# Peptides against a protein of PDB entry 8YVU, part 47

Target 1, 39 residues: chain A of PDB entry 8YVU
Amino acid sequence: PQLCYILDAILFLYGIVLTLLYCRLKIQVRKAAITSYEK
Target 2, 160 residues: chain B of PDB entry 8YVU
Amino acid sequence: TWLTVLKKEQEFLGVTQILTAMICLCFGTVVCSVLDISHIEGDIFSSFKAGYPFWGAIFFSISGMLSIISERRNATYLVRGSLGANTASSIAGGTGITILIINLKKSLAYIHIHSCQKFFETKCFMASFSTEIVVMMLFLTILGLGSAVSLTICGAGEEL

## One batch from the design tools (peptide; made by RFdiffusion4, then SolubleMPNN)

Design b1_p12_3_s4 (from b1_p12_3, 9 letters changed)
Fold by OpenDDE base, seed 3:
Order: C-alpha cells, then sequence, then structure tokens
Structure b1_p12_3_s4 (fold): chain B 39 residues (1-39), chain C 160 residues (1-160), chain D 39 residues (1-39), chain A 12 residues (1-12)
C-alpha cells in the first residue's frame, strides 16, 4: 500500500514531464510545418 | 518565448481546468451523498465540510470557460475578465491546497493515534478513505492551479 | 488502498498513451527534418 | 461533445 503512493508520485511526475516535452515537440512540428509552407 | 507557447496552449489549459473542476465536483457530490459528512465525528473530512470541492470547482470552471471564450473571441474586455477570473481561481486553488494539506495532516494523525491495524474498524476505514480522497483532490487541485497560473501569465503578457 | 491502485492504473495508461504520442511526434519531426534537408 | 472533440484535437 505505501508503495502504491510512491508509484503514484513517480507516475504523476513522469506525466507532467512527458506533457511538457510533448507540448515542446508539438510546437516544433508546427514551426517546421510553417517553414515548409513558406518555402 | 514562453508567453507565445502559453498563448497557443491557452484553450488546452482552459479545457484541462474545466475538466479538473468537474472531476472535483463529482467527487465532492459522491462523497457528500454517500457518507453524510455532517454526522462524522472529527476533522477527517474538514475540506469537505468547508465545501471546497463545490466552491473550488465553481471558480475553476468559471475561470476555464472565460479563458476559452477570451481566446476564441479575441476581445480586449474578455481578456481582462479572463485575467481577473484566472487570478481569483489561482488564489482559490492556493487556499484549497492549504485546506487539503491541513485535512491530510489531521487524517494521518487520526490513523496514527488510533493505531489502525484493524482495517475493518469503521473509524479506521473512514480515515483511510478520507486520506485517499484528499490525496486525489490535492493532485487535481495542483493541476487546476497550474492551469490557472499559466492562463494568468498568458493574460498578463497580452496586457503588456 | 483500492483507490490508490485505480489511480495507478489511470496514470499508467496516461503515461503509455503520452509515450506513444511522443514517439509518433518525434518520428514526424525527424521526417520533416529529412524532407527539409533534401530540398 | 465539442469540448471533448477539442481535447482530442489538441491531443492528436
Amino acid sequence: as target 1 above (39 residues)
Amino acid sequence: as target 2 above (160 residues)
Amino acid sequence: as target 1 above (39 residues)
Amino acid sequence: DQLLLLYLELLL
């Protein structure tokens, strides 16, 4: 049971980090698409 | 810049805030309907007795809706309204976190004092259940606060 | 204790979905970079 | 339904 709460904290932190990385990557894809359209 | 990133994600943050608020409201209503918190002795459900799931959910929902509307209509008056609502929601979220932490401490203290080795005792079960619900509500409140603060920063950047 | 396991399951599923989406976006960025280099 | 669609569009 205590391990479950520790796992929740780790998974929550992992989810936040992945969300931030996903947002950054999505912005990069959008920038690349705009640059490709201007060429 | 970070501001341009937040502006592009403003709708997503608003939707996330509304969703978080709805989940908090659902948990609050379910707990109130099942447990009749008014008859529970002690401060195990102090956050629920204070009505946090309800008023917090209302503030977050209003803030999220205003943020989405402000972004879609791109009107100056809506931007100011959204900024005000997001600021209020950020303050409410901070207050909610404080209340939830106090509730969590009381619940943990109760479990420790009564040496709840016998999980099947009604009081120990209620204290454990309260702790689990409060932890979930705390996570949701942190997510809501993060979205509200992000929206506030975005709105403040547009006014500058 | 049961609620903790439910939360773990939700967070784990969320983490898997985000990881898959991140991998797909990363592949798209790589493809866009290759296409930009060939032009 | 529109909110869910918007969320899905933002996720995809």
Scores: peptide ipSAE 0.520, ipTM 0.805, DockQ to the pose 0.037
Fold by OpenDDE base, seed 4:
Structure b1_p12_3_s4 (fold): chain B 39 residues (1-39), chain C 160 residues (1-160), chain D 39 residues (1-39), chain A 12 residues (1-12)
Amino acid sequence: as target 1 above (39 residues)
Amino acid sequence: as target 2 above (160 residues)
Amino acid sequence: as target 1 above (39 residues)
Amino acid sequence: DQLLLLYLELLL
């Protein structure tokens, strides 16, 4: 049971980090698309 | 730039709030249906006794729905309504987190006091179960609060 | 303990989905960057 | 973005 809770914490942290990275990446894609449209 | 990003993600945040609310409501109803929390000794289920899974879910659902509607219709009155609802949901989420943390501390204290080495004892099992659900609810509440705060900031930015 | 394993499964699935989405976005960013460099 | 919108539409 303790291992399960540790895994939950790791997976939760991973999910948060991935969400932040996904948001940042999405912003980059949008910025790149705008820059490509202005050229 | 942050405001523009948040504005573009308003629907996503709203859906996340609704989903979080629905999950919280489902967990609350399941726990209340399976377990008679009123007959459980101690404050292991203090968050459930406070009704957080229910009223919190309602607040998050309303704020999420209003946020989605506000974004879709792009009407000023809906933006203000969404801002108010998201502010209320943010307060509710903060309160919920506080309640859940207190419940978690009580549950952990209960496990420690009763030296729950044998998880098969009914009281220890219930305390462990409560701890698991409270942790899940805490994670969901943090996500919901994050979305509500983000939507509140977006709405405030549109009002300025 | 059983609930912990259910949560692990949900978080794991969420992590996989986010990873796939992140990979797709990363590929899009790279493609956009290449296209911007060729212009 | 469209895929996310589609996902949102499926969730709603």
Scores: peptide ipSAE 0.515, ipTM 0.806, DockQ to the pose 0.031
Fold by OpenDDE base, seed 1:
Structure b1_p12_3_s4 (fold): chain B 39 residues (1-39), chain C 160 residues (1-160), chain D 39 residues (1-39), chain A 12 residues (1-12)
Amino acid sequence: as target 1 above (39 residues)
Amino acid sequence: as target 2 above (160 residues)
Amino acid sequence: as target 1 above (39 residues)
Amino acid sequence: DQLLLLYLELLL
């Protein structure tokens, strides 16, 4: 049971970090697309 | 800008908010159906006694629906309505987190006092179950609050 | 304990889906960067 | 964007 809670905490943290990284990456893709359009 | 990103994800955030609300409502209804919370000794289910899973879920659902509708129709009155609903949902979420933290502390204290080494004792089982449910509800409430705050910031940016 | 395992399953599935989406987005960013370098 | 739309369509 304790291992399950530890796993939940790790997976939750992983999900948050991945969501933030995904958002940052999506912003970078958009910036790259805008820069390519202005050229 | 961050506002532009939030605007593009507004519908997603609204859907996430509705989903979070629905899950909270489902947990509330299941717990209420399986357990007679009124007869449980102690404050282990204080958040449920306060009705948070129900009214919180309603507020989050309304806020999420208004946010989605506002984004789809792009009407000024809907934007203002969504902003108001998201603000109310953010306040409700913050209050909910506070209630859940208090409940969690009480549940953990109960487990510590009874030195719950035997899971099969009714009191220890109930305390452990309460702790699990409260932790899940806390995570869901944090997600809902994050969505509501994000939508509020997005809506405030559109009014400027 | 059963709820913990259910939560683990949901978080695990969410983590897998996000990882796949992140990988696809990262490939798109790399493709955009290569295209910008060739111009 | 299409994947996000697909995800939204799956959720709605």
Scores: peptide ipSAE 0.514, ipTM 0.801, DockQ to the pose 0.032
Fold by OpenDDE base, seed 2:
Structure b1_p12_3_s4 (fold): chain B 39 residues (1-39), chain C 160 residues (1-160), chain D 39 residues (1-39), chain A 12 residues (1-12)
Amino acid sequence: as target 1 above (39 residues)
Amino acid sequence: as target 2 above (160 residues)
Amino acid sequence: as target 1 above (39 residues)
Amino acid sequence: DQLLLLYLELLL
């Protein structure tokens, strides 16, 4: 049971980090699309 | 640009495959060092008895190393060798997943039959520990298979 | 303990899906950057 | 260490 909780903590942290990176990347795509539209 | 992106992705996938293989090998070594699998009654450690953590880790490690070397040297023979190794690793990963699922079913059935209310009993503790390790190995094997398949597709695309 | 294993499965599936989406988004960002450089 | 740094650079 302790190993399961450790795995949950690692997977949860990984999910949070990936979500933040995905959000940052999505914002970058939107900024790039706006810059290409103004040219 | 596309070739540079594919090269960076191949290196990342190769590193991920090697890391997955090393983690699987470490888990296999720890389990074999702490537990005498030969003296454990039942099929709780059937995947370990089959030697999957060892041969699977070797296949994934070789595939990952060949992928990295092929990318660095940019030689046609190494690209073909990497493609072959990744295909072999994909087959090994699929077989490993099947073995791990069977082991997981047996471990869960054992826990259910023995009505493991007291996790501190040696048999129940071993079955629970086996289930946890098998689940972790299953997840790592799925990640390794995904990386091997991705590398195979990238390698096949370079040959076309 | 049963809830821990279910949570592990959900978090693992979420991690895989997010990784695939992140890779797709990264490819889109690179394509947008190339298109903006050619203009 | 360099491989881990490369992995982190690819993730970030």
Scores: peptide ipSAE 0.521, ipTM 0.806, DockQ to the pose 0.039

Design b1_p12_4_s1 (from b1_p12_4, 8 letters changed)
Fold by OpenDDE base, seed 5:
Structure b1_p12_4_s1 (fold): chain B 39 residues (1-39), chain C 160 residues (1-160), chain D 39 residues (1-39), chain A 12 residues (1-12)
Amino acid sequence: as target 1 above (39 residues)
Amino acid sequence: as target 2 above (160 residues)
Amino acid sequence: as target 1 above (39 residues)
Amino acid sequence: LLYLETLLLLLS
């Protein structure tokens, strides 16, 4: 049971990190799209 | 700037792979240090007996390191080498997953046969612990495989 | 204990989905960058 | 990035 909770914590952290990276990447895509429209 | 971002992502995947490998090694070492797997009856620790945590971790570590080195040097030959290593690591990861699934099935069968209602029985405790460790190793292996595959796809895309 | 395993499964699935989405987004960024360089 | 590099150095 304790190992399961540890795994949950790791997976949760991984999910958070991926979410942050995804958000940053999405913002970059949006910025790139805006720049493309202005040109 | 964009190339730098892409490189950062590859490095992140490499680091993730290395981290996964290290965790697998740590678990393997802990299990080997705490339990004499050779003296345990049954195939509950078949994955450990096969040495998967060790060789799998090595493959993932090498793949991650090569990926990072290839990204840093940006040399075509290193990219190919990294791609090859990532492919090999992906194959190794797949094999490891298969072994772990088999081990998990055996462990679950063992638990079922012994009707482990009493967790305090030594055999049931060992089986439960083994199952937990195998599940953790399985998840880590899948994560490592995912990273290796991702790196492989990225490398293949750069070659095309 | 069962809830922990369920949570692990959910988090694992979430991680896979996020990874796939991240990869797709990365490909889109790359395509956008290439298009921007060609213009 | 720095943390990642540090982690890589630690793992190497």
Scores: peptide ipSAE 0.478, ipTM 0.811, DockQ to the pose 0.036; fails the geometry check
Fold by OpenDDE base, seed 3:
Structure b1_p12_4_s1 (fold): chain B 39 residues (1-39), chain C 160 residues (1-160), chain D 39 residues (1-39), chain A 12 residues (1-12)
Amino acid sequence: as target 1 above (39 residues)
Amino acid sequence: as target 2 above (160 residues)
Amino acid sequence: as target 1 above (39 residues)
Amino acid sequence: LLYLETLLLLLS
């Protein structure tokens, strides 16, 4: 049972990190698209 | 350059693969040191009896190291070697996953048959512990396989 | 305890999906960057 | 390394 909770914590942290990275990357794509349209 | 970025990504994947392999090896070693698997019911620790934590960790470690070396040296022969190693590691990972799934099913069946509501019983505790360890190993194996496959795809793309 | 394992499965699946989405988004960013440099 | 790359991509 304790191992399960540890795994949950790791997976949760991984999910949060990936979500943040995804959001940042999405913002970059949007900025790149806006810059491309302004040219 | 984009090529440099891709190489860094491949190196990172290789490091991740090595780390995963090391963790698997550590778990295998700890389990073997704490528990005499030979004296435990064979179905619960079948993956350990098959030596998967050991050979699997070795294959993944070799694959990861070769991938890192290949990316750093950018030699054609190393690229081919890395691709071969990654392919072999992918096959090994798939086999390991299969073994772990079988072990997990046996462990779960054991728990179900004995109606292990009393976790304080030695047999039920061992079965539960085995199940937890197998699940963790399965997760790590999947991560390792993912990294190996990614590296294989990258290597194949470079050869084309 | 059973809920913990279910949570692990959900988090694991979420992690895989996010990884795939991140890879796709990264490819899009790269394509956008290449297109911007070719202009 | 991934974090550094992401940071560089964000700054570029």
Scores: peptide ipSAE 0.461, ipTM 0.787, DockQ to the pose 0.021
Fold by OpenDDE base, seed 2:
Structure b1_p12_4_s1 (fold): chain B 39 residues (1-39), chain C 160 residues (1-160), chain D 39 residues (1-39), chain A 12 residues (1-12)
Amino acid sequence: as target 1 above (39 residues)
Amino acid sequence: as target 2 above (160 residues)
Amino acid sequence: as target 1 above (39 residues)
Amino acid sequence: LLYLETLLLLLS
């Protein structure tokens, strides 16, 4: 039971980190697309 | 460029497989060290007694290592030899994962049966702990399967 | 306890999906960078 | 290596 909660916490943290990385990567793609359009 | 990206992905997947294997091995060794499996009544740890985490981890590790070696040899050796090694690694990984899934299903079934029969507090706690361990191993196995399938698809794409 | 296991499964699935999306997005960033370099 | 590449991409 306690191990389940620990695993949940780790997976939750991992999900948050991945979400942040995904958002940052999405912003980078948008910036790259804008730069390519301006050229 | 696409080939370079695929090669980098293959290396990453291989490293992921090795890491998963190492985690499974570490988990197995910790369980064996903390729990006296021989003194636990019942067949809850029958899969562990059979050395499942150990040989399963070895198979995953070998598959990952072969994948990495094959990718590194692509630059130096004949393309055909590298493709053959990648295919062999993918087959070995897929087979290993399949065996792991079967063993995990068996272990889960045994734990479920044991949990249903004996409602003693100590036995229930041990059964619950065993179930949690099996679930964690199942998750790791699913991750390994995903990596192996990805490697297989990449290898098949290179052969086509 | 049952809810904890269900939550673990959902979080795990979410993590896998996010990882795949991250990989796809990374490929898109690389493609955009290559296109910008060729211009 | 992928982590380093991701960090470099984040910093660029």
Scores: peptide ipSAE 0.477, ipTM 0.791, DockQ to the pose 0.023
Fold by OpenDDE base, seed 1:
Structure b1_p12_4_s1 (fold): chain B 39 residues (1-39), chain C 160 residues (1-160), chain D 39 residues (1-39), chain A 12 residues (1-12)
Amino acid sequence: as target 1 above (39 residues)
Amino acid sequence: as target 2 above (160 residues)
Amino acid sequence: as target 1 above (39 residues)
Amino acid sequence: LLYLETLLLLLS
């Protein structure tokens, strides 16, 4: 039972981190698109 | 800038907030339907007794809807309203987290006091179940608060 | 206990989906970078 | 963006 809760915490943290990374990557894609448009 | 990113993902955050609110509402409804919280002895379900899943879900839903509408209409008059709603939702979320933490502490204390080694004991089972539900609600509330705060920051950035 | 496992399953699924989306986005960034390099 | 739009349509 305790392991399940620990797993929940880890997965939750992982989800948050992935969301942040996804947002950062999306920004990079947008910057790349803007740079491509300006050229 | 971070503000630009948040603005572009405002709709996503709003949808996430609405979804979180709906999940919270569903859990609240299920718990209320399955358990007679009013007759449960102790403060194990204090968060439910206070009606947090209901009003919290309403606040988050309203905030999310306003955020989506604000983004879709792209009107200046909606920005202030969305900001206000998101701020209110953030406050509500913070309050909810506090209540849930208190409830969780009480539930854990109950489990500790009764030395719940036997899962089949009704009191221990209820305490464990309550703890699980509270933890789930806590996670959902944190997600909702995160979305509301993000939307608030986005709205504040638009006003500046 | 059962709810914990259900939550784990949901979070796990969410993590997988986000990972896939992240990978797709990363591939798009790479493709954009390659296209920019070729121009 | 398409996923987001689809999700919004689903929730609307």
Scores: peptide ipSAE 0.479, ipTM 0.796, DockQ to the pose 0.032

Design b1_p12_4_s2 (from b1_p12_4, 8 letters changed)
Fold by OpenDDE base, seed 5:
Parts: structure tokens; sequence; C-alpha cells
Structure b1_p12_4_s2 (fold): chain B 39 residues (1-39), chain C 160 residues (1-160), chain D 39 residues (1-39), chain A 12 residues (1-12)
């Protein structure tokens, strides 16, 4: 049971990190799209 | 820049494989050190008895190392070698997943048969611990397989 | 304990999906960058 | 160290 909770914590942290990276990447895509539209 | 980014991705996958392998080895060694698997009744640790944490970790480590070396040296023969190693690692990972699933089923069946409501019973504790370790190993194996398959696809794409 | 393992499975699946989405988004960013460079 | 470098490179 304790190992399961540890795994949950690791996976949760991984999910948070991926979400942050995804958000950053999404912002980059939006910025690139805006720049492309202005050209 | 595009090629550099792709190389970094492959290297990252290789590092992920090595890391997965190391974690699997750590779990294997810990289980072997703490528990005498040979004296445990049943097939609760069938994956460990089969030596999967060891040979699987070796395959993933070799695959990861070859992938990193191949990307750094950019030699055709190394690329083919990495592709072969990644393919072998993918097969090993698939086999490992199968073994772990079988072990998980046996462990769950054991828990069900003994109606383990009392956690303090030695058999129930061992079965529960085995199940937890098997699940962790299964997740790690899936991650390793994913990286190996990804590297295999990338390598195959470069050969075409 | 059973709920913990279910949570692990959900988090694991979420991690896989996010990884795939991240890869797709990264490819899109790269394509956008290449297109912007060619203009 | 290589893993950390790769992670940092991916994050940058």
Amino acid sequence: as target 1 above (39 residues)
Amino acid sequence: as target 2 above (160 residues)
Amino acid sequence: as target 1 above (39 residues)
Amino acid sequence: LSYLSLLLSLLS
C-alpha cells in the first residue's frame, strides 16, 4: 500500500511537469502562429 | 537544428531506457536481498524467478547506450546496431510485460484465495508486497518498451 | 489499496496521453518554425 | 549528468 502511494506521487509529479511543459509549448505555438499571421 | 533536436530526442529516449533499466535492477536487487524467493510458496515472484529484472535491465541498458553512442557518432553501422538493439529490447520488454502480467494475475489470485483481510499474516503481506513490486515493475517495463519502440521506429525511418 | 492501483493506472494513462500530445505539439512548433524561417 | 543535461536541454 505504501509503495502504491509513492508511485502515485511520482506519476502525479510527472503529470504536473508534463502539463507545464505542454502549456509552455502551447504558448510557443500560439506565438509562432501570431508571428506567421503578421507576416 | 532539426537534426540536432531529433538527436537529442533519441538520446533522451536512450537515457530513459537506461534509467528504467537501473530502476528495474534496483528493485530486483532489493527484492532478492530482502526476500528469499526460493522459499516463498507459490508463484508470487515468478517474474523474479525468471530473472526478468536482470536480463530486461541489461537489454534496456544496452539499447539505451547504443542509441546514445549511435546518435553521437552518427555512423551508419552504429545506427544499424542501435536499431537491432532497440528491436531486441522491444521484444524483451514485451516478454517482460507478459511475464509480469502473469505474475500479477497469480498474485491477485493468491490474495483472493486466502481472503487476505489480515495484513499481518506473513503470506498475505508477501503477496501484497509482491503485487506492489510487480505493478511497479510493469510500469517501468512499459516505459522502457515505449522508449525502445520509439527508438526502433526512428532508426527504421532513417534506414528508409 | 485497490483505489490506489486504479489511480496509478489512470495517472499512467494520463502520462502516456500527455507525452503523445507533447510530441505532436513539439512537431507542430518545429513545422511552424521552419515555415517562418522560409518566409 | 547526461540525463540532467538532456532534461535541461529539453526544458530550454
Scores: peptide ipSAE 0.504, ipTM 0.795, DockQ to the pose 0.029
Fold by OpenDDE base, seed 2:
Structure b1_p12_4_s2 (fold): chain B 39 residues (1-39), chain C 160 residues (1-160), chain D 39 residues (1-39), chain A 12 residues (1-12)
Amino acid sequence: as target 1 above (39 residues)
Amino acid sequence: as target 2 above (160 residues)
Amino acid sequence: as target 1 above (39 residues)
Amino acid sequence: LSYLSLLLSLLS
């Protein structure tokens, strides 16, 4: 049971990190699209 | 700048792969140190007897290191080497998943047969602990496989 | 304790889905960058 | 430490 909680914590942290990276990447895509439209 | 971002992503995947490999190796070492697997009857630790935590960790570590080095030096021969290592690690990961699934099935069957209602019995505790470790190893292996496949696809895309 | 394992499964699935989405987004960014360079 | 710094640099 303790190992399960540790795994949950790791997976939760991983999920948060991936979500942040995904958001950053999405913002970058939007910025690139805007820059392409202005040229 | 975009190429730099892509390079950073590949390095991140490589680091993640190495980290996963190290965690797997650590778990394997801890289990081998705490539990005398050779004296435990049954196939509960079949994945450990097969040495998967060791060779799997080695394959993933090599793949991750090669990926990082390839990304840093940007040499054609290193890219090919990284692609080969990632492919090998992907195969190893798939094999590891299969072994772990088999081990998990055996462990679960053992728990069901012995009707481990009393969690404090040594055999039931060991079986439960083994099951938990195998599940963790399975998750880590799947993550490693995902990273290796991702790196392989990225490397193949750069060669084309 | 059983709830912990269920949570692990959900978090694991979430992690896989996010990884796939991240990969798709990365490919889209790459395609957008290539298109911008050809213009 | 180098891997950790790389990871932190990727996160920043």
Scores: peptide ipSAE 0.499, ipTM 0.806, DockQ to the pose 0.032
Fold by OpenDDE base, seed 4:
Structure b1_p12_4_s2 (fold): chain B 39 residues (1-39), chain C 160 residues (1-160), chain D 39 residues (1-39), chain A 12 residues (1-12)
Amino acid sequence: as target 1 above (39 residues)
Amino acid sequence: as target 2 above (160 residues)
Amino acid sequence: as target 1 above (39 residues)
Amino acid sequence: LSYLSLLLSLLS
C-alpha cells in the first residue's frame, strides 16, 4: 500500500510536468502561427 | 531556435531514460538485498530471476548516454550510434515489458490460487510485494521505452 | 488499497495520452517552422 | 545533478 502511494506521487508529478511542457509548446505553436500570419 | 529546443528535448528524453534505468536498477538491487529471490519458490519474481532490472537498466542507460552525447557533439557518427542504441533499448524495453507482464500474471495467479485475502501469510505478502514492484517496474519500463522510441524517431529524422 | 491501484492506472493512462499529445504538438511546431522558413 | 537541474529548469 505504501508503494502504491509513492507511485501515485511520482505519476502525479510526471503528469504536472508534462502538462506544463504541453502548455509551453502550445504557446510556441501559437506564436509561430501568428508570425506566419503576419508574413 | 526550434532546433535548439528539439535538441534540449532530446537531451531531456535521454536524461529521463537514464533516470528510469537508474530507478529500475535501484529497485532491482533493493529487492535482491531484501529478498532472497533464489530461495523463493515459484515464479512470483520471474522478472527478477531473468535479471531484467539489471540488463534493462544497462541498455536504457547506455541508450540515454549515447543520445545525450550525440546531441551534444552534433556528429553524424554519434547520431547513427544513438539511433542504434535507442533501437536496441526499444527492443530491450519491449522484451522487458513482456517479461513483466508474464511475471504479473503469475503473481496474480498465485494470489488467486492461494486465496491470499488476508496478506498475513509470508507467501502472500511476498506475492503482493512482488506484484507491486512489478507494476512499478512495468510503468518505468513503458516510460523508458517511450523515451527510447522518441529518440529513435528523432535520430531517424536527422539522418533523412 | 484497491483505489490506489485504480488511481495509478488512471494517472498512467493520463501520462501516456499527454505524451502522445505532446509528440503531436511537437510535430506541428516543426511543420510550422518549416513552412515559415520556406516563406 | 546540475545538468539535470538545468534541463528541468529549461523544461519548466
Scores: peptide ipSAE 0.497, ipTM 0.805, DockQ to the pose 0.032; fails the geometry check
Fold by OpenDDE base, seed 3:
Structure b1_p12_4_s2 (fold): chain B 39 residues (1-39), chain C 160 residues (1-160), chain D 39 residues (1-39), chain A 12 residues (1-12)
Amino acid sequence: as target 1 above (39 residues)
Amino acid sequence: as target 2 above (160 residues)
Amino acid sequence: as target 1 above (39 residues)
Amino acid sequence: LSYLSLLLSLLS
């Protein structure tokens, strides 16, 4: 039970970090696609 | 720009806000149906006694719906209305988080005082159950507040 | 206790899905960068 | 959004 709450906190933090990284990567992919289209 | 990204995701944020509100409402209704909070002694369910799942869900739902409608219609008057609703929802979310934190502290204090090693005691079970529900509601409220704040920033950026 | 395990399951699933999406996006960014370098 | 990203990933 206590380990469950700790795991929840770790997974929550991991989810937030991955969401931020995903957003950054998605922006990079979009920028790369636009640059490729302009070339 | 950061504002452009938020504008593109505005509809998604609005839908997320509505879903969060619906989940909060569902939790509130389930707790009210299973437990008669009025007959429970103590402040373990203070957030529920205050009706937070209900009014919080309503505010978030209205804010999300207005945000989606504002984005779809792209009307200036709707943008202002959505901005106002999102601001109100953000304030409500902040207040809700505060109430939930206070409730969580009370529940944890209750568990600590009664040394709830034996789950067979009804009071300890209720305190643990309330703590779990409050934590879940807190996470959902944080998500809702994040969406409302994001939508507010998007709306403010469109007005500038 | 049971709710904690349910949350763990949801967060774990979310983390796996995001990790897969992140890996796919990272591969796409690398492919786009290679293609841009060859042009 | 995630569905669109999956479709784009499948097409690329």
Scores: peptide ipSAE 0.445, ipTM 0.772, DockQ to the pose 0.022

